# Designs tried in a protein design run: peptides against a protein of PDB entry 2MBZ. Part 14

Target 1, 143 residues: chain A of PDB entry 2MBZ
Amino acid sequence: GINLTPEEKFEVFGDFDPDQYEEEVRERWGNTDAYRQSKEKTASYTKEDWQRIQDEADELTRRFVALMDAGEPADSEGAMDAAEDHRQGIARNHYDCGYEMHTCLGEMYVSDERFTRNIDAAKPGLAAYMRDAILANAVRHTP

## One batch from the design tools (peptide; made by RFdiffusion4, then SolubleMPNN)

Design b1_p10_2_s2 (from b1_p10_2, 6 letters changed)
Fold by OpenDDE base, seed 2:
Structure b1_p10_2_s2 (fold): chain B 143 residues (1-143), chain A 10 residues (1-10)
Amino acid sequence: as target 1 above (143 residues)
Amino acid sequence: MPLYWFAGQF
């Protein structure tokens, strides 16, 4: 699991406990390269590392919400750039994330209600917007 | 609030 004290976990994740899903993650993805890479990378992460990851996620959320509020389509340059930064962030922090993997993640955001509810807490329809931006970004980078 | 609902699946 995440190598933080209970207090540190609360400071970084609040009431959300990522370790609650450890068994499900292992059962569903334990044999994938992504899982192995993520476990290897995060094994050395400090509280500051996890906090940075959360800050990056929050910033990305605000960025997408701002794009939606401005009426920018999900295939706009701004939305696709945000999707690209999201992909690169996953690659740096967790596991190699190509465009096909990224599109699969985007689809999961709208097909798994748990992800949808979590993401849409910031703004209704955000998960779908992200999925569409991720797809558009993948298309423009793999013509 | 985290963007993703569980660690290891982003």
Scores: peptide ipSAE 0.114, ipTM 0.801, DockQ to the pose 0.383
Fold by OpenDDE base, seed 5:
Structure b1_p10_2_s2 (fold): chain B 143 residues (1-143), chain A 10 residues (1-10)
Amino acid sequence: as target 1 above (143 residues)
Amino acid sequence: MPLYWFAGQF
């Protein structure tokens, strides 16, 4: 999986352990292009790479929370831009992520309670807000 | 807060 020592993993991920999902991921996605691309890209990632990915995730989270606190609707330009940056981040770091794939991920954020709980830890309703922003962003980019 | 979950699902 992730090529880090236990100490490095703790420094980057803290109490969250991505390795606990490795078997489930292989069962559900092991034969997909996304899985293959992710494995190939992340095989060379260092601690600094993983830290950068987490920092980007934290920044995106803060950005969405700020939009919610400001009362910006999920289909606002600001929210859709945040969703676009999210999509591009996935494409850059993990696997090709088109708008169809992105909308599927958004739906998973609200349908899988594990994702919902993890995301909403920052702010209740954040997962739903992200899903709506992702969908709106996909719509505006689909003629 | 970590966003990374698992391959194909982020």
Scores: peptide ipSAE 0.121, ipTM 0.805, DockQ to the pose 0.420; fails the geometry check
Fold by OpenDDE base, seed 3:
Structure b1_p10_2_s2 (fold): chain B 143 residues (1-143), chain A 10 residues (1-10)
Amino acid sequence: as target 1 above (143 residues)
Amino acid sequence: MPLYWFAGQF
């Protein structure tokens, strides 16, 4: 679990409660290497670490929204670069994230309504745009 | 945005 007080959790995550999904996550992925790596890395995270991660996510969100507003296709250089930064952010903060894993995550963003709702809160269709950019980025890096 | 979408949460 996240080693923050209830007050700190509210300050970082707001109305979103990550603890709500802890049991489901452990049940679905508790036996994977990704889960193990994530637990090992995040065990020492402070409030400022979690805040940094949220800030990085917000920055990436703004970047994708700007691309959509500019009419850039999801397979544009800008969109694929944003997808690559998303992949690298996961690798840096949580677990090794190859292109195959990343495409699976992208598909989850559009197939799990909970993810879709949370992502599209910033802009309708953002989850689908991210999924398409993630796929395009994986394709360009796979000969 | 929540960490949930960024990490894939697993």
Scores: peptide ipSAE 0.111, ipTM 0.803, DockQ to the pose 0.512
Fold by OpenDDE base, seed 4:
Structure b1_p10_2_s2 (fold): chain B 143 residues (1-143), chain A 10 residues (1-10)
Amino acid sequence: as target 1 above (143 residues)
Amino acid sequence: MPLYWFAGQF
């Protein structure tokens, strides 16, 4: 879990409170390997670790937005590479994230309205774009 | 601003 003081949490996450989803996450994923791995990895995370994770997320968001603004298709090499980095980031920071898992996450981004609204806050259609890029990236890596 | 939340609570 996120073992930071309220002040540290604010400095890192701002107005977004990940703890508000703790119970739901546990109920939905508590018996999965992903949940176990995430709890194990994040248990030792410092404020600096969480800040790095947030910085990576922000960078990826900007990257996808830039691709969309440039009119690059979601199945372009640029978009698929961004999706790959997203997958690897999850694997590095949270839990093993294969292409199948990543595809499932992508679908969640467009099927769960909470995710969609949160992601699209950066740019309308971003969630769908990410989903498509994630799928394309999975396909190219699963011949 | 954080956009993602994952299984296992981040």
Scores: peptide ipSAE 0.106, ipTM 0.793, DockQ to the pose 0.469; fails the geometry check

Design b1_p10_2_s3 (from b1_p10_2, 6 letters changed)
Fold by OpenDDE base, seed 2:
Structure b1_p10_2_s3 (fold): chain B 143 residues (1-143), chain A 10 residues (1-10)
Amino acid sequence: as target 1 above (143 residues)
Amino acid sequence: MPLYWLAGQF
């Protein structure tokens, strides 16, 4: 569903081909509002848009890794703020992402080995750290 | 490259 040439896709995503998962995504989430919103938003995205999204993801990863390296707990203000920025980024670029949805995503990061391996490529345990930070952030924003 | 992108997409 990404309207980029093969060359552009390679420039943005490298060896990772998101289109390989299109069928699975549709089968699992095709009837959700999130899927619809994402398809509608991303349909107009340019190469520059996708690159920006990847850059934001990379920046967030570096931020979480730095927090882990510094020994900051996942429920620290720094980690929770990073989780909040992650949530807002999803909401801005893909689909409405409330705190409940966000916690579900966090759980997916540790329950789906594909996500875990991909995320932990940056640092072992990063997926779990993100999940915990996401949960903590949700708790502090839920009266 | 993609950090959180897979079957659930983020």
Scores: peptide ipSAE 0.125, ipTM 0.799, DockQ to the pose 0.377
Fold by OpenDDE base, seed 1:
Structure b1_p10_2_s3 (fold): chain B 143 residues (1-143), chain A 10 residues (1-10)
Amino acid sequence: as target 1 above (143 residues)
Amino acid sequence: MPLYWLAGQF
């Protein structure tokens, strides 16, 4: 799990409690390589590491929202680049994330209402926009 | 926003 005190967890994640999902995550993906990699990698993470990860996520969110507000299509270069950064962030911080896995995650963002709700807290439709950008990015990297 | 993929990720 996340090696932070309750106070540190609140400082980093706010109202979002990642521990709330630990059992479900284990049940759904506990036997996957991705889960193993994530657990091994994050086991050494400090508060500063988690904060950095959150900051990166926030920056990415802002980028997508800005693209949406500007009317840029999800298959624009800007949106696809943001999707690529998202994929690389997952790979760097958690587990190897290929384009196929990334597209699966994108689909989960729109099919799991909990994800949709969480993501769309920043802007309605963001989850769908991200999914579309993720798909477009995967397509351009898989000719 | 919170890490959305942290809860649903592996």
Scores: peptide ipSAE 0.113, ipTM 0.794, DockQ to the pose 0.451
Fold by OpenDDE base, seed 3:
Structure b1_p10_2_s3 (fold): chain B 143 residues (1-143), chain A 10 residues (1-10)
Amino acid sequence: as target 1 above (143 residues)
Amino acid sequence: MPLYWLAGQF
């Protein structure tokens, strides 16, 4: 799992303990390439690395919320660019994330109630907005 | 927020 002390984990993730989901994660995705890549890549991550990843995710969330507040449609250039940055962030930090994989993740955001609730905590409907932006971004990059 | 922990890739 995450190679941090309990104190470091609390500093980065607060009351959210990723270890609580370890068994479910292994059951659902343990045999996937993405899972293997993520475990290999993150094995050397420091507390500072994990904090950076969290900060990037928070920044992207704020960006999507701002787009929604501005009334930009999910297939706008701004929304699609945010979706692209999301995809690239996953690829950089965790596992190879092509456009097909990204669209699958987008669908998960709206089909798994836990994801939907966590994402929509920032703004109601954000999960659906992200999903739609992810789809639009995938389409524009598929000639 | 650790959105991806539920996706199980970490």
Scores: peptide ipSAE 0.108, ipTM 0.793, DockQ to the pose 0.445; fails the geometry check
Fold by OpenDDE base, seed 4:
Structure b1_p10_2_s3 (fold): chain B 143 residues (1-143), chain A 10 residues (1-10)
Amino acid sequence: as target 1 above (143 residues)
Amino acid sequence: MPLYWLAGQF
């Protein structure tokens, strides 16, 4: 798992406890390449690495919220670019994330109520907006 | 916004 002290975990993740989901993640994804890649990549991550990842996630959230507040469609270039950055962030930090995989993740954001609640805590409808932007971005990158 | 599920589902 994440090799941080409890204090470091709190400093980085705050009220979110990633350990809460570890068993379910292992049960659902433990035999996938994504799980393997994630474990291999994150095994060496420092507190600073995790903080950077969290900062990137926060920045992305702010971008999507700003786009929604501005009334930009989820298939706008701005929204699709944010979705692309999201995809690339996953690929860089965790596991190879193609457009099909990304679309599946987006669908999970609206179909799994736990994800929906966590995401929409920032802004109601954010999960659906992200899903739509992810789908649009995947479509524009598919011949 | 923090990561949601880590290690195979984000």
Scores: peptide ipSAE 0.115, ipTM 0.795, DockQ to the pose 0.448; fails the geometry check

Design b1_p10_2_s4 (from b1_p10_2, 5 letters changed)
Fold by OpenDDE base, seed 5:
Structure b1_p10_2_s4 (fold): chain B 143 residues (1-143), chain A 10 residues (1-10)
Amino acid sequence: as target 1 above (143 residues)
Amino acid sequence: MPLYWYAGYF
């Protein structure tokens, strides 16, 4: 799990506790390279590292919401660039994330109601918008 | 409020 005190976890994650999904994640993907890489990388993360990751997520959320509010389609350059930054952030912080993996994550965001609800808390339809942007970004990088 | 959905599976 996340190597933070209960107080630190609250300061970083607030009411959302990612460790509540630890058993399910281990059962579903515990034997994958992604799981191994994530555990290896995050084992050394400090409170400041986790805060940075959350800040990056918040910034990306605001960016996607702004694109939606501006009426930019999910396959616009702006939306695809945001999707690319999302992919690179996952690769940097958690596990190797190619375009196929990224596409699978995008599909999960709209097919798992727990993810959909959490993502759409920022703006209704955000999960679907992200999924579409992720797909478009994958397509443009696979000529 | 920060939310850790960024990584998807993990």
Scores: peptide ipSAE 0.135, ipTM 0.807, DockQ to the pose 0.415
Fold by OpenDDE base, seed 4:
Structure b1_p10_2_s4 (fold): chain B 143 residues (1-143), chain A 10 residues (1-10)
Amino acid sequence: as target 1 above (143 residues)
Amino acid sequence: MPLYWYAGYF
């Protein structure tokens, strides 16, 4: 999984332990291109790389929360742009993430309670908001 | 929030 010491992992991820999901992820997605790409890319990541990725995730979270607090619809330009940045972040850091894949991820955020709980820790309903924004962004980019 | 971790793993 992540090639960091336990202390480094705690410094970057805090209470979240990505290793606890590694086996399940391999069982479910181990034969996909996305999994292969992710393993290949992350194999060379340093602590600084992981911290950067975490910071990007935090920034995106704050951005979506701010949109929700402002009452902006999930299909607003602001929300869709945030979703696009999310998609691009996945593509940059882990695996090629097209709009179809992105919508699948969005659906997972609301269908897998573990994802929902983790995401909604920032704000109740954030997972659903993000899913809707992801879908809207995908639609507007569909030719 | 570690969203990208989840996304990277599925």
Scores: peptide ipSAE 0.131, ipTM 0.817, DockQ to the pose 0.589
Fold by OpenDDE base, seed 1:
Structure b1_p10_2_s4 (fold): chain B 143 residues (1-143), chain A 10 residues (1-10)
Amino acid sequence: as target 1 above (143 residues)
Amino acid sequence: MPLYWYAGYF
């Protein structure tokens, strides 16, 4: 699990408890390289590291919301660039995230009600917008 | 918004 005190976890994640998903994550990804890489990287993360990760996520969310509000299509350069930054963020902080993996994550955002609800908390339809942007970004980077 | 724990980042 995350090496933070309950107080620190609340300060960083708020009402969201990442540990509640540990069992499911292990069942889904426990035998993957992604899981191994993530556990190895995050093992040394401090509260400041987790906070930075949250800040990056918040910034990305605001960026996508702004694109939606501006009427930019999900396959616009702006949206695809945001999707690319999302992929790179995962790669830096957790595990090697190729375009296929990223596309699978995007699909999960709209197929798993839990993720859809959490993402759309920022703006209705955000999960679908992100999924479409992720797909478009993957396509432009796949000959 | 909170991190896309085990989805957006895992």
Scores: peptide ipSAE 0.144, ipTM 0.813, DockQ to the pose 0.430; fails the geometry check
Fold by OpenDDE base, seed 3:
Structure b1_p10_2_s4 (fold): chain B 143 residues (1-143), chain A 10 residues (1-10)
Amino acid sequence: as target 1 above (143 residues)
Amino acid sequence: MPLYWYAGYF
């Protein structure tokens, strides 16, 4: 799994324990290329790498919240660009993430309450906003 | 806020 000490894991992830979901992830996705790629990439990750990933997520969260506060629709250029950056971030850090995969992830954010609670902690409705932006971004890149 | 889940950890 994640090669961090219990103390380092707490510093990076806080009360969220990713190890609690390791068996479920393996059962659901263990035979996919995405799972294999993620395991290969993250095997060498340090505490600093995991912290960078969290920082990138925080920055993107703030960006989406700002768009929502400004009243920008989820299919605006700004929201779709944020969704594109999210997709590319997944590709760099975890696994190849095409537009179809990204759309599936967006649907998971609103259908699995565990994801919804985590995302909406920043702002109620953020998960739904992200899902809509992800879908819009996929559509504009698939004529 | 922990956002490891945010990256689509399945």
Scores: peptide ipSAE 0.128, ipTM 0.808, DockQ to the pose 0.433

Design b1_p10_3_s1 (from b1_p10_3, 6 letters changed)
Fold by OpenDDE base, seed 5:
Structure b1_p10_3_s1 (fold): chain B 143 residues (1-143), chain A 10 residues (1-10)
Amino acid sequence: as target 1 above (143 residues)
Amino acid sequence: MILALSALLF
Protein backbone atom coordinates (compact mmCIF):
# COMPACT_ATOMS: atom_id res chain seq x y z
CA GLY B 1 0.00 0.00 0.00
CA ILE B 2 0.93 3.63 -0.46
CA ASN B 3 1.99 5.15 2.86
CA LEU B 4 0.88 8.74 2.24
CA THR B 5 -1.58 11.00 4.01
CA PRO B 6 -4.81 11.72 2.12
CA GLU B 7 -3.45 15.19 1.30
CA GLU B 8 -0.13 13.84 0.00
CA LYS B 9 -1.96 11.18 -2.01
CA PHE B 10 -4.13 13.85 -3.61
CA GLU B 11 -1.07 15.98 -4.40
CA VAL B 12 0.61 13.06 -6.19
CA PHE B 13 -2.31 11.22 -7.81
CA GLY B 14 -5.07 13.83 -7.90
CA ASP B 15 -8.52 12.26 -7.90
CA PHE B 16 -7.10 8.80 -8.59
CA ASP B 17 -7.35 6.66 -5.46
CA PRO B 18 -4.99 3.68 -5.63
CA ASP B 19 -6.36 2.23 -2.38
CA GLN B 20 -9.61 1.23 -4.12
CA TYR B 21 -7.70 -1.64 -5.76
CA GLU B 22 -5.66 -2.83 -2.76
CA GLU B 23 -8.01 -5.68 -1.81
CA GLU B 24 -8.29 -6.99 -5.38
CA VAL B 25 -4.51 -6.78 -5.83
CA ARG B 26 -3.92 -8.72 -2.62
CA GLU B 27 -6.47 -11.37 -3.61
CA ARG B 28 -5.08 -11.82 -7.12
CA TRP B 29 -1.33 -11.39 -6.60
CA GLY B 30 -0.68 -11.36 -2.84
CA ASN B 31 1.25 -14.63 -3.07
CA THR B 32 3.59 -13.49 -5.89
CA ASP B 33 7.18 -12.31 -5.63
CA ALA B 34 6.25 -9.16 -7.55
CA TYR B 35 3.69 -8.22 -4.90
CA ARG B 36 6.16 -8.90 -2.09
CA GLN B 37 8.92 -6.87 -3.75
CA SER B 38 6.56 -3.99 -4.45
CA LYS B 39 5.31 -3.93 -0.86
CA GLU B 40 8.87 -4.04 0.48
CA LYS B 41 10.12 -1.20 -1.75
CA THR B 42 7.11 1.07 -1.45
CA ALA B 43 6.97 0.73 2.34
CA SER B 44 9.83 3.25 2.56
CA TYR B 45 8.65 5.60 -0.19
CA THR B 46 8.09 9.23 0.67
CA LYS B 47 5.83 11.70 -1.08
CA GLU B 48 8.89 12.83 -3.07
CA ASP B 49 9.53 9.25 -4.21
CA TRP B 50 5.94 8.85 -5.40
CA GLN B 51 6.05 12.25 -7.10
CA ARG B 52 9.27 11.24 -8.91
CA ILE B 53 7.66 7.98 -10.03
CA GLN B 54 4.59 9.87 -11.23
CA ASP B 55 6.75 12.40 -13.10
CA GLU B 56 8.67 9.57 -14.80
CA ALA B 57 5.39 7.93 -15.83
CA ASP B 58 4.03 11.22 -17.17
CA GLU B 59 7.21 11.79 -19.18
CA LEU B 60 6.89 8.32 -20.70
CA THR B 61 3.24 9.00 -21.50
CA ARG B 62 4.21 12.23 -23.27
CA ARG B 63 6.89 10.39 -25.25
CA PHE B 64 4.46 7.70 -26.40
CA VAL B 65 1.84 10.30 -27.33
CA ALA B 66 4.43 12.29 -29.28
CA LEU B 67 5.49 9.13 -31.15
CA MET B 68 1.85 8.36 -32.00
CA ASP B 69 1.29 11.95 -33.15
CA ALA B 70 4.37 11.67 -35.36
CA GLY B 71 2.95 8.48 -36.89
CA GLU B 72 5.83 6.35 -35.61
CA PRO B 73 4.99 2.64 -35.53
CA ALA B 74 4.97 0.84 -32.17
CA ASP B 75 7.99 -1.19 -33.34
CA SER B 76 10.03 1.95 -34.04
CA GLU B 77 13.29 2.46 -32.18
CA GLY B 78 11.76 5.37 -30.28
CA ALA B 79 8.69 3.40 -29.19
CA MET B 80 10.74 0.37 -28.15
CA ASP B 81 13.12 2.63 -26.20
CA ALA B 82 10.17 4.19 -24.40
CA ALA B 83 8.92 0.67 -23.63
CA GLU B 84 12.37 -0.27 -22.31
CA ASP B 85 12.41 2.81 -20.07
CA HIS B 86 8.96 1.79 -18.83
CA ARG B 87 10.20 -1.74 -18.04
CA GLN B 88 13.27 -0.36 -16.27
CA GLY B 89 11.09 2.05 -14.31
CA ILE B 90 8.98 -0.85 -13.02
CA ALA B 91 12.14 -2.79 -12.16
CA ARG B 92 13.66 0.12 -10.21
CA ASN B 93 10.57 1.26 -8.39
CA HIS B 94 8.41 -1.83 -7.85
CA TYR B 95 9.56 -5.36 -8.72
CA ASP B 96 11.83 -7.36 -10.99
CA CYS B 97 10.40 -6.91 -14.47
CA GLY B 98 11.83 -9.15 -17.17
CA TYR B 99 10.65 -8.99 -20.76
CA GLU B 100 8.13 -11.79 -20.24
CA MET B 101 6.61 -10.03 -17.24
CA HIS B 102 6.54 -6.78 -19.18
CA THR B 103 4.65 -8.37 -22.09
CA CYS B 104 2.12 -9.77 -19.61
CA LEU B 105 1.62 -6.26 -18.27
CA GLY B 106 1.21 -4.93 -21.81
CA GLU B 107 -1.51 -7.50 -22.48
CA MET B 108 -3.24 -6.49 -19.25
CA TYR B 109 -3.29 -2.86 -20.45
CA VAL B 110 -5.58 -3.85 -23.33
CA SER B 111 -7.51 -6.74 -21.73
CA ASP B 112 -8.57 -4.92 -18.54
CA GLU B 113 -10.78 -1.97 -19.42
CA ARG B 114 -9.76 -0.14 -16.25
CA PHE B 115 -6.18 0.04 -17.50
CA THR B 116 -7.27 0.84 -21.04
CA ARG B 117 -9.52 3.69 -19.93
CA ASN B 118 -6.89 5.26 -17.69
CA ILE B 119 -4.07 4.95 -20.23
CA ASP B 120 -6.21 6.11 -23.16
CA ALA B 121 -7.17 9.20 -21.18
CA ALA B 122 -3.91 10.67 -22.49
CA LYS B 123 -4.65 9.59 -26.08
CA PRO B 124 -7.15 7.09 -27.54
CA GLY B 125 -5.33 3.90 -28.54
CA LEU B 126 -2.30 4.58 -26.32
CA ALA B 127 -2.81 1.34 -24.35
CA ALA B 128 -2.68 -0.71 -27.55
CA TYR B 129 0.31 1.27 -28.81
CA MET B 130 2.18 0.67 -25.55
CA ARG B 131 1.32 -3.05 -25.61
CA ASP B 132 2.68 -3.33 -29.14
CA ALA B 133 5.82 -1.36 -28.26
CA ILE B 134 6.38 -3.56 -25.20
CA LEU B 135 6.04 -6.68 -27.35
CA ALA B 136 8.39 -5.29 -29.99
CA ASN B 137 10.94 -4.36 -27.31
CA ALA B 138 10.78 -7.88 -25.88
CA VAL B 139 11.29 -9.38 -29.35
CA ARG B 140 14.38 -7.28 -30.08
CA HIS B 141 15.93 -8.55 -26.83
CA THR B 142 15.09 -12.21 -27.46
CA PRO B 143 18.20 -14.13 -28.75
CA MET A 1 -0.03 7.39 -14.07
CA ILE A 2 1.10 4.34 -16.10
CA LEU A 3 3.74 3.05 -13.65
CA ALA A 4 1.55 3.72 -10.64
CA LEU A 5 -1.41 1.97 -12.24
CA SER A 6 0.75 -1.02 -13.19
CA ALA A 7 2.04 -1.32 -9.65
CA LEU A 8 -1.46 -1.01 -8.21
CA LEU A 9 -3.04 -3.84 -10.20
CA PHE A 10 -0.04 -6.14 -9.95
Scores: peptide ipSAE 0.046, ipTM 0.741, DockQ to the pose 0.605
Fold by OpenDDE base, seed 1:
Structure b1_p10_3_s1 (fold): chain B 143 residues (1-143), chain A 10 residues (1-10)
Amino acid sequence: as target 1 above (143 residues)
Amino acid sequence: MILALSALLF
């Protein structure tokens, strides 16, 4: 879990309060390996670790937005590479994220309005673009 | 934000 003071949480996540979702996450995923791995990794994270993770996520967001602004399709090499970096970021920082898991996340980004709203805050349609890039990236790595 | 949301909601 996130072991930060309320002030540190605000500095890293702004108005987003991760604690409001803790119960739902535990109910939905508490018995999964992904949840266990995430709890184990994040238990040692400092404010600086969370800030680094946030900065990496913001950089990826900017890359996807730039690709969309350039009119690059979601199955372009650049979009699939950004999706791969996203998958690897989850794997490094949270839990093992294979291509199947990543595609499930992509579908969640468009099927859960909370994800859609937060992702599309950077650019309308970004959640759908990311989902499509994630799917394309999974396809190029699956026989 | 995206990675944090992915980790916290899934």
Scores: peptide ipSAE 0.046, ipTM 0.742, DockQ to the pose 0.569
Fold by OpenDDE base, seed 4:
Structure b1_p10_3_s1 (fold): chain B 143 residues (1-143), chain A 10 residues (1-10)
Amino acid sequence: as target 1 above (143 residues)
Amino acid sequence: MILALSALLF
């Protein structure tokens, strides 16, 4: 879990409460290497670390929205590069995220309405755009 | 927000 006080969690995540999903996360992924790696890495994270991660996520969201507003297709170089930065961000901060894992995450963004709703809060259709960009990025890196 | 959702799965 996130090792922050309730006040620090609110400062970093606002009204979003990650703890509400902890049980489901453990049930679904608790036996995976990704879960273990994430727990090990995040156990040492400070409030400043979490704030940095949130700032990076918000910047990436703004980039995807800007690409959509510009009419760039999800398989554009810019959209695929944003997807690559997303993948690398997960890899640095949480767990080893290969292209296959990343495409699974992208599919989850559109198949789980909770993700869709939260992502599309920034811009309607953003979840689908990200999924398609993630898939395109994976394809360009497949041997 | 995007990374938080992806990360908060753990």
Scores: peptide ipSAE 0.046, ipTM 0.741, DockQ to the pose 0.585
Fold by OpenDDE base, seed 3:
Structure b1_p10_3_s1 (fold): chain B 143 residues (1-143), chain A 10 residues (1-10)
Amino acid sequence: as target 1 above (143 residues)
Amino acid sequence: MILALSALLF
């Protein structure tokens, strides 16, 4: 869980309140290894750790937006590399994230309107672009 | 957590 004061949470996440999803997440995924691993890793995270993770996510968002603005397709090397960095970020900070798990997350970004709205706040269509880049990255690593 | 964390990872 996120062990921050209300002030610290606001400093890291702004107007986004992760606590509003805690019960739903526990109900949907509480029995998964991913949930267990994430709880174990994040139990020791400080405000600085959460800020670093947020900064890494923001940088990846900027990178995807720049690729879209350049007209690079989602199956370009640049887009697939950004998707790989995203997958590796999840694996490092939260839970083991193989290519199959990553494609499931990408599909969630476009099938759950809450994710779509939040991601597309940076650029309309970004959620779909990320999903497609994630799929392409998984394909290039499938024999 | 996973949903909330995944929402932060974009």
Scores: peptide ipSAE 0.045, ipTM 0.726, DockQ to the pose 0.214; fails the geometry check

Design b1_p10_3_s2 (from b1_p10_3, 6 letters changed)
Fold by OpenDDE base, seed 1:
Structure b1_p10_3_s2 (fold): chain B 143 residues (1-143), chain A 10 residues (1-10)
Amino acid sequence: as target 1 above (143 residues)
Amino acid sequence: MLLGLSSLLF
């Protein structure tokens, strides 16, 4: 889990409090390999580790927003590459994330209003754009 | 932003 002081948590996550969702996450994923892997990996994470993860996430968000602003379709090479980097980031930091898992995550981003709201805070429609890019990236790697 | 999702195991 996230072993940070309240101050450190605020510095990294701001107003977002992951602890509010811990029980739900455990209920949904507690018996999965993904949950086990995430618990094992994050147990050693420092504030600096979490900050790096946040920085990576922010960079990906900016990339997707820039693609949308440029009018690039979600199945463009740029959008699919951003989706691939997103998948790889999950794999490095949290749990093994294949294309099927990634596609499921993308669908959750548009079907769970909490995810949609959090993602679209950066730009309206970003969750749908990410989902479409994730799908396109999965298709090109699994024809 | 995506970190919040990451902390929730997406």
Scores: peptide ipSAE 0.097, ipTM 0.793, DockQ to the pose 0.497; fails the geometry check
Fold by OpenDDE base, seed 2:
Structure b1_p10_3_s2 (fold): chain B 143 residues (1-143), chain A 10 residues (1-10)
Amino acid sequence: as target 1 above (143 residues)
Amino acid sequence: MLLGLSSLLF
């Protein structure tokens, strides 16, 4: 799991406890390359690494929210670029994330209520907006 | 926080 003290975990993730989901994640994805890659990469992460990842995620969330507030369609260039940055962020920090994988993640955001609830905490409909942007981005990169 | 956590759980 995340190699941080309880205090450090709280500082980085607040009230969210990622260890809460470790067993479920292992059961669902433990035999995948993505899981293996993520475990291998994150094993060396420091508190600073995790904080950076959280900061990047927060920034990206704000970008999507701003796009929604501006009325930009999810298939706009701005939204697709944000989706691309999300994909690349996953690839850098966790596991190889091609466009098909990314599309699957996007669908999970709207089909798993836990993800939907957590994402939409920033703005109602954000999960659906992200899913649509992710799909649009995948389409434009897969002629 | 949200997107990062989503990426962790994939």
Scores: peptide ipSAE 0.122, ipTM 0.802, DockQ to the pose 0.505; fails the geometry check
Fold by OpenDDE base, seed 4:
Structure b1_p10_3_s2 (fold): chain B 143 residues (1-143), chain A 10 residues (1-10)
Amino acid sequence: as target 1 above (143 residues)
Amino acid sequence: MLLGLSSLLF
């Protein structure tokens, strides 16, 4: 699990506790390289590391919302760049995230209602917008 | 990276 005290977890994640899904994640992904890599990388993460990750997530959320509000299509350069930054952030912080993996994650955002609900809390339709941007970004990088 | 269910699903 995340090596933070309950107080630190609250400070970083607030009401969202990723550890509540630990068993499900292990059941679904426990035999994958991605799971192993994530466990190995995050094992040494400090409160400051987790805070940085959350800050990056918040910033990226705001960025996507701003793109939607501006009417930028999901296959715009701006939206695709945001998707690329999302992919790179996952790769840097958690596990190797190629374009195929990223596309799978994007599809999960719209097919798993829990993700859809959580993401769309920032703006209705954001999950679908992200999925489309992720796909567009994958296409432009996979000729 | 964003709102996810785990580090693997973020």
Scores: peptide ipSAE 0.118, ipTM 0.803, DockQ to the pose 0.389
Fold by OpenDDE base, seed 3:
Structure b1_p10_3_s2 (fold): chain B 143 residues (1-143), chain A 10 residues (1-10)
Amino acid sequence: as target 1 above (143 residues)
Amino acid sequence: MLLGLSSLLF
């Protein structure tokens, strides 16, 4: 779990409360390798670590929004590179994230309304754009 | 973007 005080959690995540999903996540994924890896990696994370992770996510969000505003297709090199950075960020901070896992996450972003609403807060349609970029990036790395 | 939600295998 996220070992932060309520004040620290608010400073990092704002109005989003990850704790409200903890039980559901454990029930759905508690027996997976990804869940175990994430718990092991994040057990030592400080407020500064979580803030860095949030900053990286915010930067990627801005990058995707900029691509959308510029009219770049989700299968452009720029969009696929952003998707690749997202995949690598997950692998570095949480759990091993291959291209198949990444495409599953992308599909979740558009199929789970909670994820869609959270992502699209930055720009309407961002979740779908990210999903498409994630898929395109996976395709270009699959023989 | 997903505030730690990528860690929250939903």
Scores: peptide ipSAE 0.125, ipTM 0.810, DockQ to the pose 0.514

